# Peptides against a protein of PDB entry 3PBP: the designs that were tried, part 139

Target 1, 203 residues: chain A of PDB entry 3PBP
Amino acid sequence: LNEKDLNLILNKSLVMYESLDSTTDVIVKRNVIKQLQFVSKLHENWNSRFGKVDIQKEYRLAKVQGPFTINPFPGELYDYTATNIATILIDNGQNEIVCVSFDDGSLILLFKDLEMSMSWDVDNYVYNNSLVLIERVKLQREIKSLITLPEQLGKLYVISDNIIQQVNFMSWASTLSKCINESDLNPLAGLKFESKLEDIATI
Target 2, 203 residues: chain A of PDB entry 3PBP as posed
Amino acid sequence: LNEKDLNLILNKSLVMYESLDSTTDVIVKRNVIKQLQFVSKLHENWNSRFGKVDIQKEYRLAKVQGPFTINPFPGELYDYTATNIATILIDNGQNEIVCVSFDDGSLILLFKDLEMSMSWDVDNYVYNNSLVLIERVKLQREIKSLITLPEQLGKLYVISDNIIQQVNFMSWASTLSKSINESDLNPLAGLKFESKLEDIATI

## One batch from the design tools (peptide; made by RFdiffusion4, then SolubleMPNN)

Design b2_p23_8_s4 (from b2_p23_8, 11 letters changed)
Fold by OpenDDE base, seed 1:
Structure b2_p23_8_s4 (fold): chain B 203 residues (1-203), chain A 23 residues (1-23)
Amino acid sequence: as target 1 above (203 residues)
Amino acid sequence: MKEILETKKKVGEFLIEKALAKL
């Protein structure tokens, strides 16, 4: 966490707070307010030189929010278990793709369409935990690990028993990034969401 | 920030519709 990341989290927390209205659930309101209070306090006490903040005991009880929902979830994957997760940057900003592997050898590429909050007062608090299905890639291999390289945008390395494969999704992710950054969805209409799979090395 | 978040939401809606059309 650096100062830039902290400013981002603060801005996200402010936007979430500003999205609250009279129709918002009371539990959601309370949780978003607590997150904003924490992040604001964190920002005020941030030591940029040491990258440290004294977190009061009351905030140490915050947990990661509950499980994500994938929409639509591929029906074929209900019988399989998720094995690995990775986040891949698609630009030098903050746009990212989430990848989840399954024990059937499938990869799903997912988009975070909503901003998530931490769980503060409510056990198993779930709100804005949405992940949207972009693509399913069937490798038909046991996936041991997912590796990302920060300098390689839109690339995922998949390690199996005997091979390292690269999944390259910049064919569509560059357009997706542009659409987000420019607030224009028109380029998505004709876009093909198909990643390129390449063998990198045999193990 | 706000505009980006609204755009992401709309992108999500688009992608859901597209994914459902493939199933």
Scores: peptide ipSAE 0.581, ipTM 0.927, DockQ to the pose 0.916
Fold by OpenDDE base, seed 5:
Structure b2_p23_8_s4 (fold): chain B 203 residues (1-203), chain A 23 residues (1-23)
Amino acid sequence: as target 1 above (203 residues)
Amino acid sequence: MKEILETKKKVGEFLIEKALAKL
């Protein structure tokens, strides 16, 4: 976490706060407000020289939100367990794809459409935990690990029993990134969300 | 920032509709 990252989190927290209206659930309002208060205090107390912040004990009670919801969840995956997760950058900004592998040898590529906050209540708060299904890739292999390289946008390396495979989704991710950055959804209408799978090496 | 978040939300809605149409 650096000052730039903190400013980004602050701006996101402000936007979340501004999205609150009369119809917003009271628990949601409370959590978003606490999130904004926490991030604001972090920003105020940021020691730029040492990259340190004094976090009050009260805010240390916050937990990471979870579980995520996948929309729609593939019905075929209900009987299977998630094995690996990876995040893949699709541009030099902030846009990323989440990939989850399952023990059936499936990969799902997911889009984070909502900004999340921390859980600030004693109970497990769950809000904006949305992941949207983009694509399912069936490898029909045991997936041992997922590897990403920061310099390789829109590429995921999948390690299975005897093969390293590359999943390349830049065919659609470049357009998706552009749509987000330019606030224009028109290019999505004709877009095919089909990734390329290539064998890189045999192990 | 606000515009980007609204765009992401709309992208999500679009993707959900598209995914549901394939099921």
Scores: peptide ipSAE 0.582, ipTM 0.927, DockQ to the pose 0.900
Fold by OpenDDE base, seed 4:
Structure b2_p23_8_s4 (fold): chain B 203 residues (1-203), chain A 23 residues (1-23)
Amino acid sequence: as target 1 above (203 residues)
Amino acid sequence: MKEILETKKKVGEFLIEKALAKL
């Protein structure tokens, strides 16, 4: 975590706070406020010289929010179990794709359209846990692991029993990244969300 | 930041619509 990252998180937390209104659920309000307070304290206690922050013990109890909601969830996957998850950077600006594998050998590529929050007070807090389906890639193999390389944007390595495959989604992810960064959705029109699958090695 | 987050929401909406059209 660097100062830039902290400022980004702070700004996100502020935007979430500003989205609260009289109709917002009390639990949501409380959770967003606590997150903002935490991030604000992190910012205040940030020692830029040493890259250190003193974190109060109370905030160490924060949990990852869950479960995720995938929209739409592929009907064919209802009877299957998620096996692996990976996050793949698509640019140097922190845009990312989430990938989930299933025991049918499917990969789903997902977009985080909402900012997620930590759970602070309520176990299994669910708010802004949206993941949007971009693409389903059918490998028809048992997926053992998902590997990402930070230097390889928009690439996912899938390890199965006898093969390593690369999923390359930069064909659409570059456009998606541009749309996000420029706040222009026009380039999404007519975009094909079709990843390239390539065999890298037999193992 | 706010604009980016709003853009992400709109991207999400677009993608949902597109995905639903394929189902």
Scores: peptide ipSAE 0.580, ipTM 0.926, DockQ to the pose 0.922
Fold by OpenDDE base, seed 3:
Structure b2_p23_8_s4 (fold): chain B 203 residues (1-203), chain A 23 residues (1-23)
Amino acid sequence: as target 1 above (203 residues)
Amino acid sequence: MKEILETKKKVGEFLIEKALAKL
């Protein structure tokens, strides 16, 4: 974590807190408030010369939030099992695509449209666990691993038994990143969400 | 920040509509 990352997490946590209203579920309110309190305390301690953050026991019990919901979920994948997951950066900011592989040899590319929080007090806390379907890529092979390189934006390497393939989605991801960063959706009109698949090496 | 989060939400809505139109 650098100062920039911490400031971003704090700002996100503040926006989540400000989105709470009288209609928001009590469990959601409690969880968002606890996250904001934790991040705020981290931010205060980071600016203080005291390099030891004493994390209260309550914050040590925080869990990663899940499960996620994919919308729309491809009906053809209902009977198949997810095998791998990867996150691919699409810019030098924090915009990212989530990729999930399935045992039918499909890849789905997903967008995180909502901000997520940690689970603080409630086991199996689920809120804003939204992933939106962008594209399905059918490889028709067993996918062993998904690899990303931090210096290669919008690229995913897919390893199967005898081949390494590159999925390159910068054709649309550059526009998507720009739309998010500039708060303008107009360039999405007519955009084709079609990734380029290329064979890189035979193993 | 708030504007970016609202934009992401709208992008999500757009993508859902586009995906449903392909079905």
Scores: peptide ipSAE 0.581, ipTM 0.927, DockQ to the pose 0.952

## One batch from the design tools (peptide; made by RFdiffusion4, then SolubleMPNN)

Design b2_p24_4_s1 (from b2_p24_4, 14 letters changed)
Fold by OpenDDE base, seed 3:
Structure b2_p24_4_s1 (fold): chain B 203 residues (1-203), chain A 24 residues (1-24)
Amino acid sequence: as target 1 above (203 residues)
Amino acid sequence: MEKVKEKLETKKKVGDFLVERQLK
């Protein structure tokens, strides 16, 4: 964690706080406030030469939120189980794609359109846990693992029993990244969300 | 702060776009 990352987390937490209104659930309000308080304290103490901020106790109280939902969820996957998850960077500005594999050999590429807070106060806290379906790739293989390389943007390596395959989605992810960074959705019009699948090695 | 807010709002709009394209 560097100063830039901390500032980003603080700004995100502030935006979440500002989004609270009279219609927001009390549990959500409490959770967002606790996160903002924690991040603010962390920011205040970042430059302080002094003392073990017992960040450890407060951090130990924070939990990752519960399960994600996928929108729209592919009906064909209702009877199948997720097997692997990976996060793939698409630029140097922290834009990322989430990938989930299923035991039918499907790979889904997902977009995180909402910011999620940590859970601070409530067990099984769930809020803004939806991911948006971009693309489904059918590999028709048992997927053992998903590998990403930090230096390779928009690339996912899929390891099966006898083969390593590369999924390259930079054909659309570069445009998506640009749209997010420039706050302009116009380039998305007519964009095909079709990834390239290539065999890399036989194992 | 404004740039961060703008980026978050853009992400939300991108999400909406991605959902809507599949309903058409």
Scores: peptide ipSAE 0.612, ipTM 0.938, DockQ to the pose 0.875
Fold by OpenDDE base, seed 4:
Structure b2_p24_4_s1 (fold): chain B 203 residues (1-203), chain A 24 residues (1-24)
Amino acid sequence: as target 1 above (203 residues)
Amino acid sequence: MEKVKEKLETKKKVGDFLVERQLK
């Protein structure tokens, strides 16, 4: 996930929000609002780091392709602010997990089940962009930064005030990668999506 | 192209699976 993707997500979320009316189910409405809030905060954070980007293209694409979804959105994180984002490769075949941190010390691991860039290569596919919640990891600390190392698949380094922690999700990501690459979901049955958290260093 | 399509469809199914597991 990069700034462009985030802008796209934001615009799609806005489009979805704008589509809300009196006939919209209250649950849907709530979810859209939560998603928009989430993405807006994330976008704001991103803009602070990388600067503002023209979102016109992304907005146009959002209008054409429909809304972005975060499914499910962690309701507990509604009032919290996204602080960092990272993309972690899980294989050499470009499968990746998106991680977002929040100011409550939570990490969410997200799967891109619908990718716009790839969907354009497929005829008659719905060009949605979506992130699916895989796991929430609660660190209960201020997360200063997220670091990924390209050579370390399925590993995320979390820097807080006094500690560097590693989140290792290869326990499930290896299986996930295999499922994607082999187009076989059977190995997902019974799979536990529980990452391993380890202290790496004290700062 | 077919491989890409298959992968995309698989990803969608994976996504659905990931959502559904949380509803149980």
Scores: peptide ipSAE 0.616, ipTM 0.925, DockQ to the pose 0.488
Fold by OpenDDE base, seed 2:
Structure b2_p24_4_s1 (fold): chain B 203 residues (1-203), chain A 24 residues (1-24)
Amino acid sequence: as target 1 above (203 residues)
Amino acid sequence: MEKVKEKLETKKKVGDFLVERQLK
């Protein structure tokens, strides 16, 4: 995820928020608000580190086709702030996993299960409005940055103050990729979605 | 176009599967 992707997510969340009215179910309102807060905080953290983007300008240029959701969104994560986001390729066919870090030291791995729901007039950028929770990885560290290497499929590097760790999810992502590419879900049966965490270097 | 559509449908089903497994 780049800043543009984050802005897109934020804009979708804003649209969802703006759709709320007095007739909206309280639970729905709460979820939308919490999601918006989450994304907003993520955006703030991003802007502080990578530069400020004019969200308002981008929002005006965005065409939203639907709401942004994470399903399920872990309730406990509503108490924490998203800190980083990354997109990791899992194959050469452009299947990808989205990763979001939180200030509690958690990572969530997310799957884009729907079509792009938001487009931007300026560059035809498209983003999915639906994310599905695959796995939560608890690192119990302050995550400073997430790094991906395009040549390393299904690997995420997590940088904290004292260590670089690798999250390798190819144990399940290879199967997931195969299922998508072959249109066969059978291999998912009984699959454990457990990533491997490895220390790479001490800082 | 058909292959793209099939892939998108599969992704949706994968998503549904991934959600459902967490409810058990």
Scores: peptide ipSAE 0.623, ipTM 0.930, DockQ to the pose 0.474
Fold by OpenDDE base, seed 5:
Structure b2_p24_4_s1 (fold): chain B 203 residues (1-203), chain A 24 residues (1-24)
Amino acid sequence: as target 1 above (203 residues)
Amino acid sequence: MEKVKEKLETKKKVGDFLVERQLK
């Protein structure tokens, strides 16, 4: 990353934060706050002389807050701990994908098949929120943070110790969005749910 | 209201599809 790119991400994160109000979903609020905190920390630790960022310890979730069920849940992940969560818009019609990271370096992409109010607040516990597994992406690295940009549909930025990677799932998410919006599932037949992983920057 | 209902029904069907494909 260069300073210019980091500033752009920071500014976008600030705009997202400033857009938060009393009507904003709690999950959205928490995700935006966490993203802003991370990016702000990166910015503070940016060494312009060396073009490096000292990434300190990230806030990690000991457990993903919010009652939800994942169907099917990958058996391989039963012994691992969820570390981060993000919500990614896939269109302008408020269709979204939920992403959860695990301490084995896995990402799971999830679909909300029911409009349930997910709350990360213990006081607002909603029993049995439904999430459906779409894809598991194995990164084989420690995931520190997940960043999403509202203007970049179907893209997730994964921050690790020394690299930022982009997960792009528009290859299937565009079709999924179309199916939802048009109430036609036919285009899902034969669709491959395989995201593209790209290295964006070394940090 | 009808459009909202239709969208909710479609989402449920999409979910069912996504589950079923993994069980094969």
Scores: peptide ipSAE 0.628, ipTM 0.931, DockQ to the pose 0.326

Design b2_p24_4_s2 (from b2_p24_4, 14 letters changed)
Fold by OpenDDE base, seed 1:
Parts: C-alpha cells; sequence; structure tokens
Structure b2_p24_4_s2 (fold): chain B 203 residues (1-203), chain A 24 residues (1-24)
C-alpha cells in the first residue's frame, strides 16, 4: 500500500459515505461509517512520519466482503464448481477484470460495477458484491491455474495439463477502460466482447 | 474526489449496459 493507493481508498470510502441518505439501511450506514473511520485513521497515521499504524483492533472487527454475485450467472455453470480466480489489469490506473474458471473448462470474464467494502462488526453483512458477466470463454480443458503479468495488460495465461494458452481481451478492454476513465459510454455501442485465444506453449 | 465519483458512477452504468446487452 502506497500513499496514492491509500488516497484512492479514502476517496472511494468518502464517496460511499456521501451516498448515504435517510433511506439507506441502518446496517449499510454503520458499515460505511466504520470503514470510513478506519481508512481515515490509516490516512492520518500515514502522514505521521513517526507513527506505526496500529490496526490490530480495527482489523479484528472487519470481515472481507463476499460472496460475490454474478449477474447474469450462466445457467450452464450452475452444476459446476469454480476452480480459480484472477484479477487482470486493463490499464495502468485502477480498472481491472475478474476472471473465474470452472471445472467444465469455462472461463468467465467479469466486471466490478460496484465498489466493494469490508464488513465491520456485522455478521453476514453483504454489500456491493456485484460482478457483471462480460464474456464466457470455453476452453474444454481442465484448468490448473490462472496467471497474470502486471506488465501485460488485458492478458490472462491459462495453464492446463499440456498447454499454456493466452486469453487476450484488449480488443474490448481498451475501449472499456477509456469509457470508464472518460465517463463516456458511447464507445461501448456496437463493441464486440470477444477475446482472442492463442496457444503459447506445450508443457 | 469528483473524478472518483464520476468513475464509480460510470462503472455502475457500464454494468447496466453489459446486463442489457445480454438480454438481446
Amino acid sequence: as target 1 above (203 residues)
Amino acid sequence: MQKVKDILETKKKVGEFLIERQKK
């Protein structure tokens, strides 16, 4: 975590806080407020040249957000089990794609359309765990692992028993990144969300 | 802060777009 990342988290937390209104659920309000308080404390301590960030007490009270909701979830995958997950950067900023593999050999590429948060002092709290289906890629292989390289934007390496394959989705991800960063959805019209699959190596 | 807000709102709209695309 660097200062830039912390500032981004703080700003996101502030935006979430500002989204609260009189109609917001009490549990949601409490969770967002606690997260903002925690992040603010971290920010204060970061600016202190001499302070160790003591987060032990607050961290013990927090739970990681989950499970995720995929919309739409492909009906064909209901009977299959997720095997791997990876996050792929699509730009040098903050935009990313989530990929999940299944035991049928499918990959789903997912978009995080809502900001996720940790749960604070609330059991079974679920808020903003949305993932949106972009594309399903059928490999028809047993997927052993997913590998990403930070220097290779919009590329996912899929390792199976005898082959390494590359999934390249920059054909659409570059446009998606631009749309997000510029707050303009017009370029999405007519965009084909079709990734390129290439065999890289036999193993 | 405003830029972050705009990005988050755009992401939400992108999600809506992606969902509607699959209904066609």
Scores: peptide ipSAE 0.636, ipTM 0.936, DockQ to the pose 0.881
Fold by OpenDDE base, seed 4:
Structure b2_p24_4_s2 (fold): chain B 203 residues (1-203), chain A 24 residues (1-24)
Amino acid sequence: as target 1 above (203 residues)
Amino acid sequence: MQKVKDILETKKKVGEFLIERQKK
């Protein structure tokens, strides 16, 4: 996930929020608000690191593609702040997982089921863009940074105060990648989306 | 072009799958 993507998500979330009215289902309303809050916090954190970005262009794009959703957003993370974001490649192609860390020490692994760039190339326009929750990994640590190595597929390094941990999700990501690349969902049946957490080094 | 369409459709279905699995 890059700044542009984040801005797009933010703008989409704003669009979704603006679309809320008195007829909107309470659950939907709640989810949209939560998502917006989440993305806003993430955006603020991002801006602190990379500077302010003009979101006008991204907002326009978001309006065209409709709202962005995180489904489901873990309710327990609503009160927490997103601290870091990373994109992890799961194959040598275009398949990636988005990871977001929170100040409670949680990581969420997210699947981008809709890509804006690809959606325009498809005759069947999809109005809603989303990030889909794959897994929540609870580290219960203050996460200082997320590091990815391009040569290491499906691996995320989490740096905390005194330890570097590796989150390895290739156990499911390899299957996911295969499913996407082969357009076959059958291998997803019975797949456990459980990442492996390992201590790599003590800092 | 067809491959891209298939990938996109698959990603969509994957998303749906991932959502539905959490409802069980």
Scores: peptide ipSAE 0.626, ipTM 0.929, DockQ to the pose 0.472
Fold by OpenDDE base, seed 5:
Structure b2_p24_4_s2 (fold): chain B 203 residues (1-203), chain A 24 residues (1-24)
Amino acid sequence: as target 1 above (203 residues)
Amino acid sequence: MQKVKDILETKKKVGEFLIERQKK
């Protein structure tokens, strides 16, 4: 975690705090406040004892921890079980895609349209757990694991019994990242959300 | 702060867009 990342987390936490009102659930309020307090304390002590805390890991863990609400959930997957989850960075900032695999060999690529809060009061507390379906990729094979490389933006490696495949979604993720960072949705018009699948190695 | 607010609002709108496109 660097100072820039910490500032971003702090700002997000502040925005979440500012969004609280009289109608906000008490548990949500408490959780947001605790998060803000923690991040603020960390920020204050950044140059001292706490410079070694990898909050990015914790924040990443919080970002990937369910339960989630997926909209729309593919009807075909109702009878199948999620097997793996991964988070893939799409830029060097804050934007990422969530991928979930299922035992039918499907991958779903998901967008976090709402900021998630860390759990502070209750185990597995999730305030905003919204995930939006971007794309379904059907591999028609048993997926053993999902691997991401932080230096490889918009790429997911899928390991099955006999093959390693790469899912590359930078064709649309670069545009998505730009739209978010520039607060301009116009480039999304007509964008095809189709990832490229490539065989990398036979196992 | 404002930039972060704009980003969060944009993400929300992106989500809405992504949902609506699947209805077509």
Scores: peptide ipSAE 0.632, ipTM 0.935, DockQ to the pose 0.873
Fold by OpenDDE base, seed 3:
Structure b2_p24_4_s2 (fold): chain B 203 residues (1-203), chain A 24 residues (1-24)
Amino acid sequence: as target 1 above (203 residues)
Amino acid sequence: MQKVKDILETKKKVGEFLIERQKK
């Protein structure tokens, strides 16, 4: 993490704190406050002689922690089990897509429309992380693993028993990234959210 | 700070857009 990343995390935490109101759950309020306190202390100590705080580990925990609510959840997947999860970067500005695989051979591509907070050891803390369904891709194969390469934006590699397939969603993800970074939704009008599936190698 | 607020608000609106798209 560089200073720019820390400033971004701090600003996100501040915005999250400002979003708290009288209708917010008490546990959520406590969690957001604890996060803000932690990040603020970290920012204050950033220039101090204190050694490398492994912020990356805590940040990773924040990204992975908590139950996910998928909207809409595909009705056909209610009877199936999630098998793998991956996060794919779509730009160099930390915009990302979440992918979940299921035991029916389906992939769902998901958008994080809300920022997630870290869990701060709050008793019985249940925080639902919002994920929005973008696309469902049916592979009709047993998915063993999902692989992403940081240098390859908007690409997901799906490993099955006998084949490696690439899912490329930059056709729409580039536009999505632009919309987010420029705060303009107009380019989303008429956009087709259809990924390209290609066979890469036989195993 | 304002830019971050704009990004977060945009993400929220993108989510709303994506949901409404599927209802059509």
Scores: peptide ipSAE 0.631, ipTM 0.936, DockQ to the pose 0.840

Design b2_p24_4_s3 (from b2_p24_4, 11 letters changed)
Fold by OpenDDE base, seed 4:
Structure b2_p24_4_s3 (fold): chain B 203 residues (1-203), chain A 24 residues (1-24)
Amino acid sequence: as target 1 above (203 residues)
Amino acid sequence: MEKVKKQLETKKKVGEFLVERQKA
């Protein structure tokens, strides 16, 4: 974490807090408030010179709300089990794609359209964990692992029994990143969400 | 703050777009 990242997290937490109203669920309110308190405390105790933060132990027990909701979930995958998950950066501004693999050899690329939060008070807290389906890539092989390299934006390495394959989705992710960063959806018009699959190595 | 807010709103709209395109 650097100061820039912390500021971003703080701003996101503030936006979430500001979105609360009288109709918001009590559990949601508490979680958002606690997250804001945590991030604020983190910010308050940030030592930019040393890159250190003193955090109360109680906050370390908070869990990141995971990617548990996929919409739409591909009907063909209802009978299959998720096997791996990875997060792939698409820019230097922390925009990312979530990838989930299934035991049928499918990869789904997912967009986080809602800001996720940490769970604080209740186990299995569910709020703003939406993942929107972008693309399904069918590899038709057993996927053993998913690997990402931070220096390689929009690239996912898929390891199976006998091959390493690269999924490159920068063809659309660059546009997606631009849309987010510029707050303009126009570039999405006519965009094809088709990733490039390439064999990298045999193993 | 405002920039982040706009980005979050944009992400929501992107999500909506991505959902709707699958219905077409």
Scores: peptide ipSAE 0.625, ipTM 0.934, DockQ to the pose 0.874
Fold by OpenDDE base, seed 2:
Structure b2_p24_4_s3 (fold): chain B 203 residues (1-203), chain A 24 residues (1-24)
Amino acid sequence: as target 1 above (203 residues)
Amino acid sequence: MEKVKKQLETKKKVGEFLVERQKA
């Protein structure tokens, strides 16, 4: 997350909050409020230059009663703290992958299977922002930042102390994008969700 | 609107698929 991304998330959360009225479902209200609280806390932590967003406590809260869940969550990561988050576009149609880094040097790639903004119009509303685990990538590095380039679909740049690495997941993300856009799941059968990791530069 | 609804349903199913593949 860069400050801009966090601000965008915050603004989005604020917009959602402002959209709440007396006719809004209680569950929706609660979810939006919790999301706003979470994002606001993240924003505060970011501004305080505390390099580690203790997403863990918030995540635990979020997992149990918070605005989002990750399914499945890797058990090994329960002992670690999320450090960065990024959203990577996989197509020009606004399909995206969410990436979260942890202080153990892991990256998790996540699929947003439920759109919170649009889920309210769906009869089968689930009281969570659902994120589904696609892949875990173990970098074994202290991840300082995650960078995305809008012109580079399905690519994530991971900055550590001495190296920039690229995670390229277009091998599977192109298929995923196609499945979503065409509303056909058949191409997912047998698909390997293995991203390519490449060293780009030494810092 | 119909296209968006269909995409949302597809995303849900994709999520289900992604979860189930890890249980196997």
Scores: peptide ipSAE 0.622, ipTM 0.929, DockQ to the pose 0.462
Fold by OpenDDE base, seed 3:
Structure b2_p24_4_s3 (fold): chain B 203 residues (1-203), chain A 24 residues (1-24)
Amino acid sequence: as target 1 above (203 residues)
Amino acid sequence: MEKVKKQLETKKKVGEFLVERQKA
């Protein structure tokens, strides 16, 4: 984590805190407050002598942990089980796509439209786990693992028993990133959300 | 802070857009 990343996390936590009102669930309020307190303490201590808090590990654990809701959830996948999950960066900021694989050989590409709060309570209660369906890619094979390379934006590597395939979604993700960063939705009009699938290597 | 707030609101709107496009 650099200073810029910490400032961004702090600002996000402040925005979440300001969004709390009398109708907000008590557990949600508690979690948001705890998160803000934690991040504020980190920010205050950032210049202080206290050693490398592996904040990245804690932050990664918090981002990956918890139930999520997919909207819309593909009806065809109700009878199938999720097998892998990956997060793919689409720019040099913090915009990312979530990918989930299923045992039918499907990949779903998902957008985080709401910021997830860290779960601070033992019950792993996550309030804002909203994921929006962008695209479904049907590979029709057993997916063993999902790999991402941090230097390769908008690319996902899918490993099966006999083949490595690349899913490249920069055709639409570059536009999506621009829309978020510029706060302009106009470029999304008419955009095709179709990823490119390519065979990379036979295993 | 204002920029971050704007980005969060934009993400929400992007999500709404992505949902609505599948209903049309």
Scores: peptide ipSAE 0.620, ipTM 0.933, DockQ to the pose 0.842
Fold by OpenDDE base, seed 5:
Structure b2_p24_4_s3 (fold): chain B 203 residues (1-203), chain A 24 residues (1-24)
Amino acid sequence: as target 1 above (203 residues)
Amino acid sequence: MEKVKKQLETKKKVGEFLVERQKA
């Protein structure tokens, strides 16, 4: 974490807090408030030149974000098992795509459409763990690993038994990034969400 | 704050768009 990242998290947490209303579930309210408090404390400590940021106690109480919901989930994948997960940056503004591989050799590219919240005190707390299906890429290979390089935006490397393949989705991800950053959806109209698959090396 | 808010709202709308395009 750097100061910029922390500020972004703080701002996101504040926005989430401000979105709370009388109709919001009590558990959600509590969780968002706790997250905001945690991030705020972290921010205060970061600005303080003095002392170890003791985030351990609060962080230990925070559970890993629960399972994600994928919408729509491809029906063909119900009987298959997810094998790998990767996150790919698409810009310098921390916009990212999530990729999940399955044992049938499929890749799904997913968009985080909602800001996620950590789970704190409640077991099995799920809030805003939303992922939206962008594209399914069928490789028909056993996928051993997914690799991303931070300096390579919108690129995913897929390692199988005999080959390394690159999935390049900058054809649409650049537009997606622009839409988010400019708060304009118009460029999405007519956009093809088709990634380029290329063989990089034979293993 | 306002910029972040707009971005979050946009992400939500993008998600909605992405879902709807698959119903076609």
Scores: peptide ipSAE 0.626, ipTM 0.934, DockQ to the pose 0.905

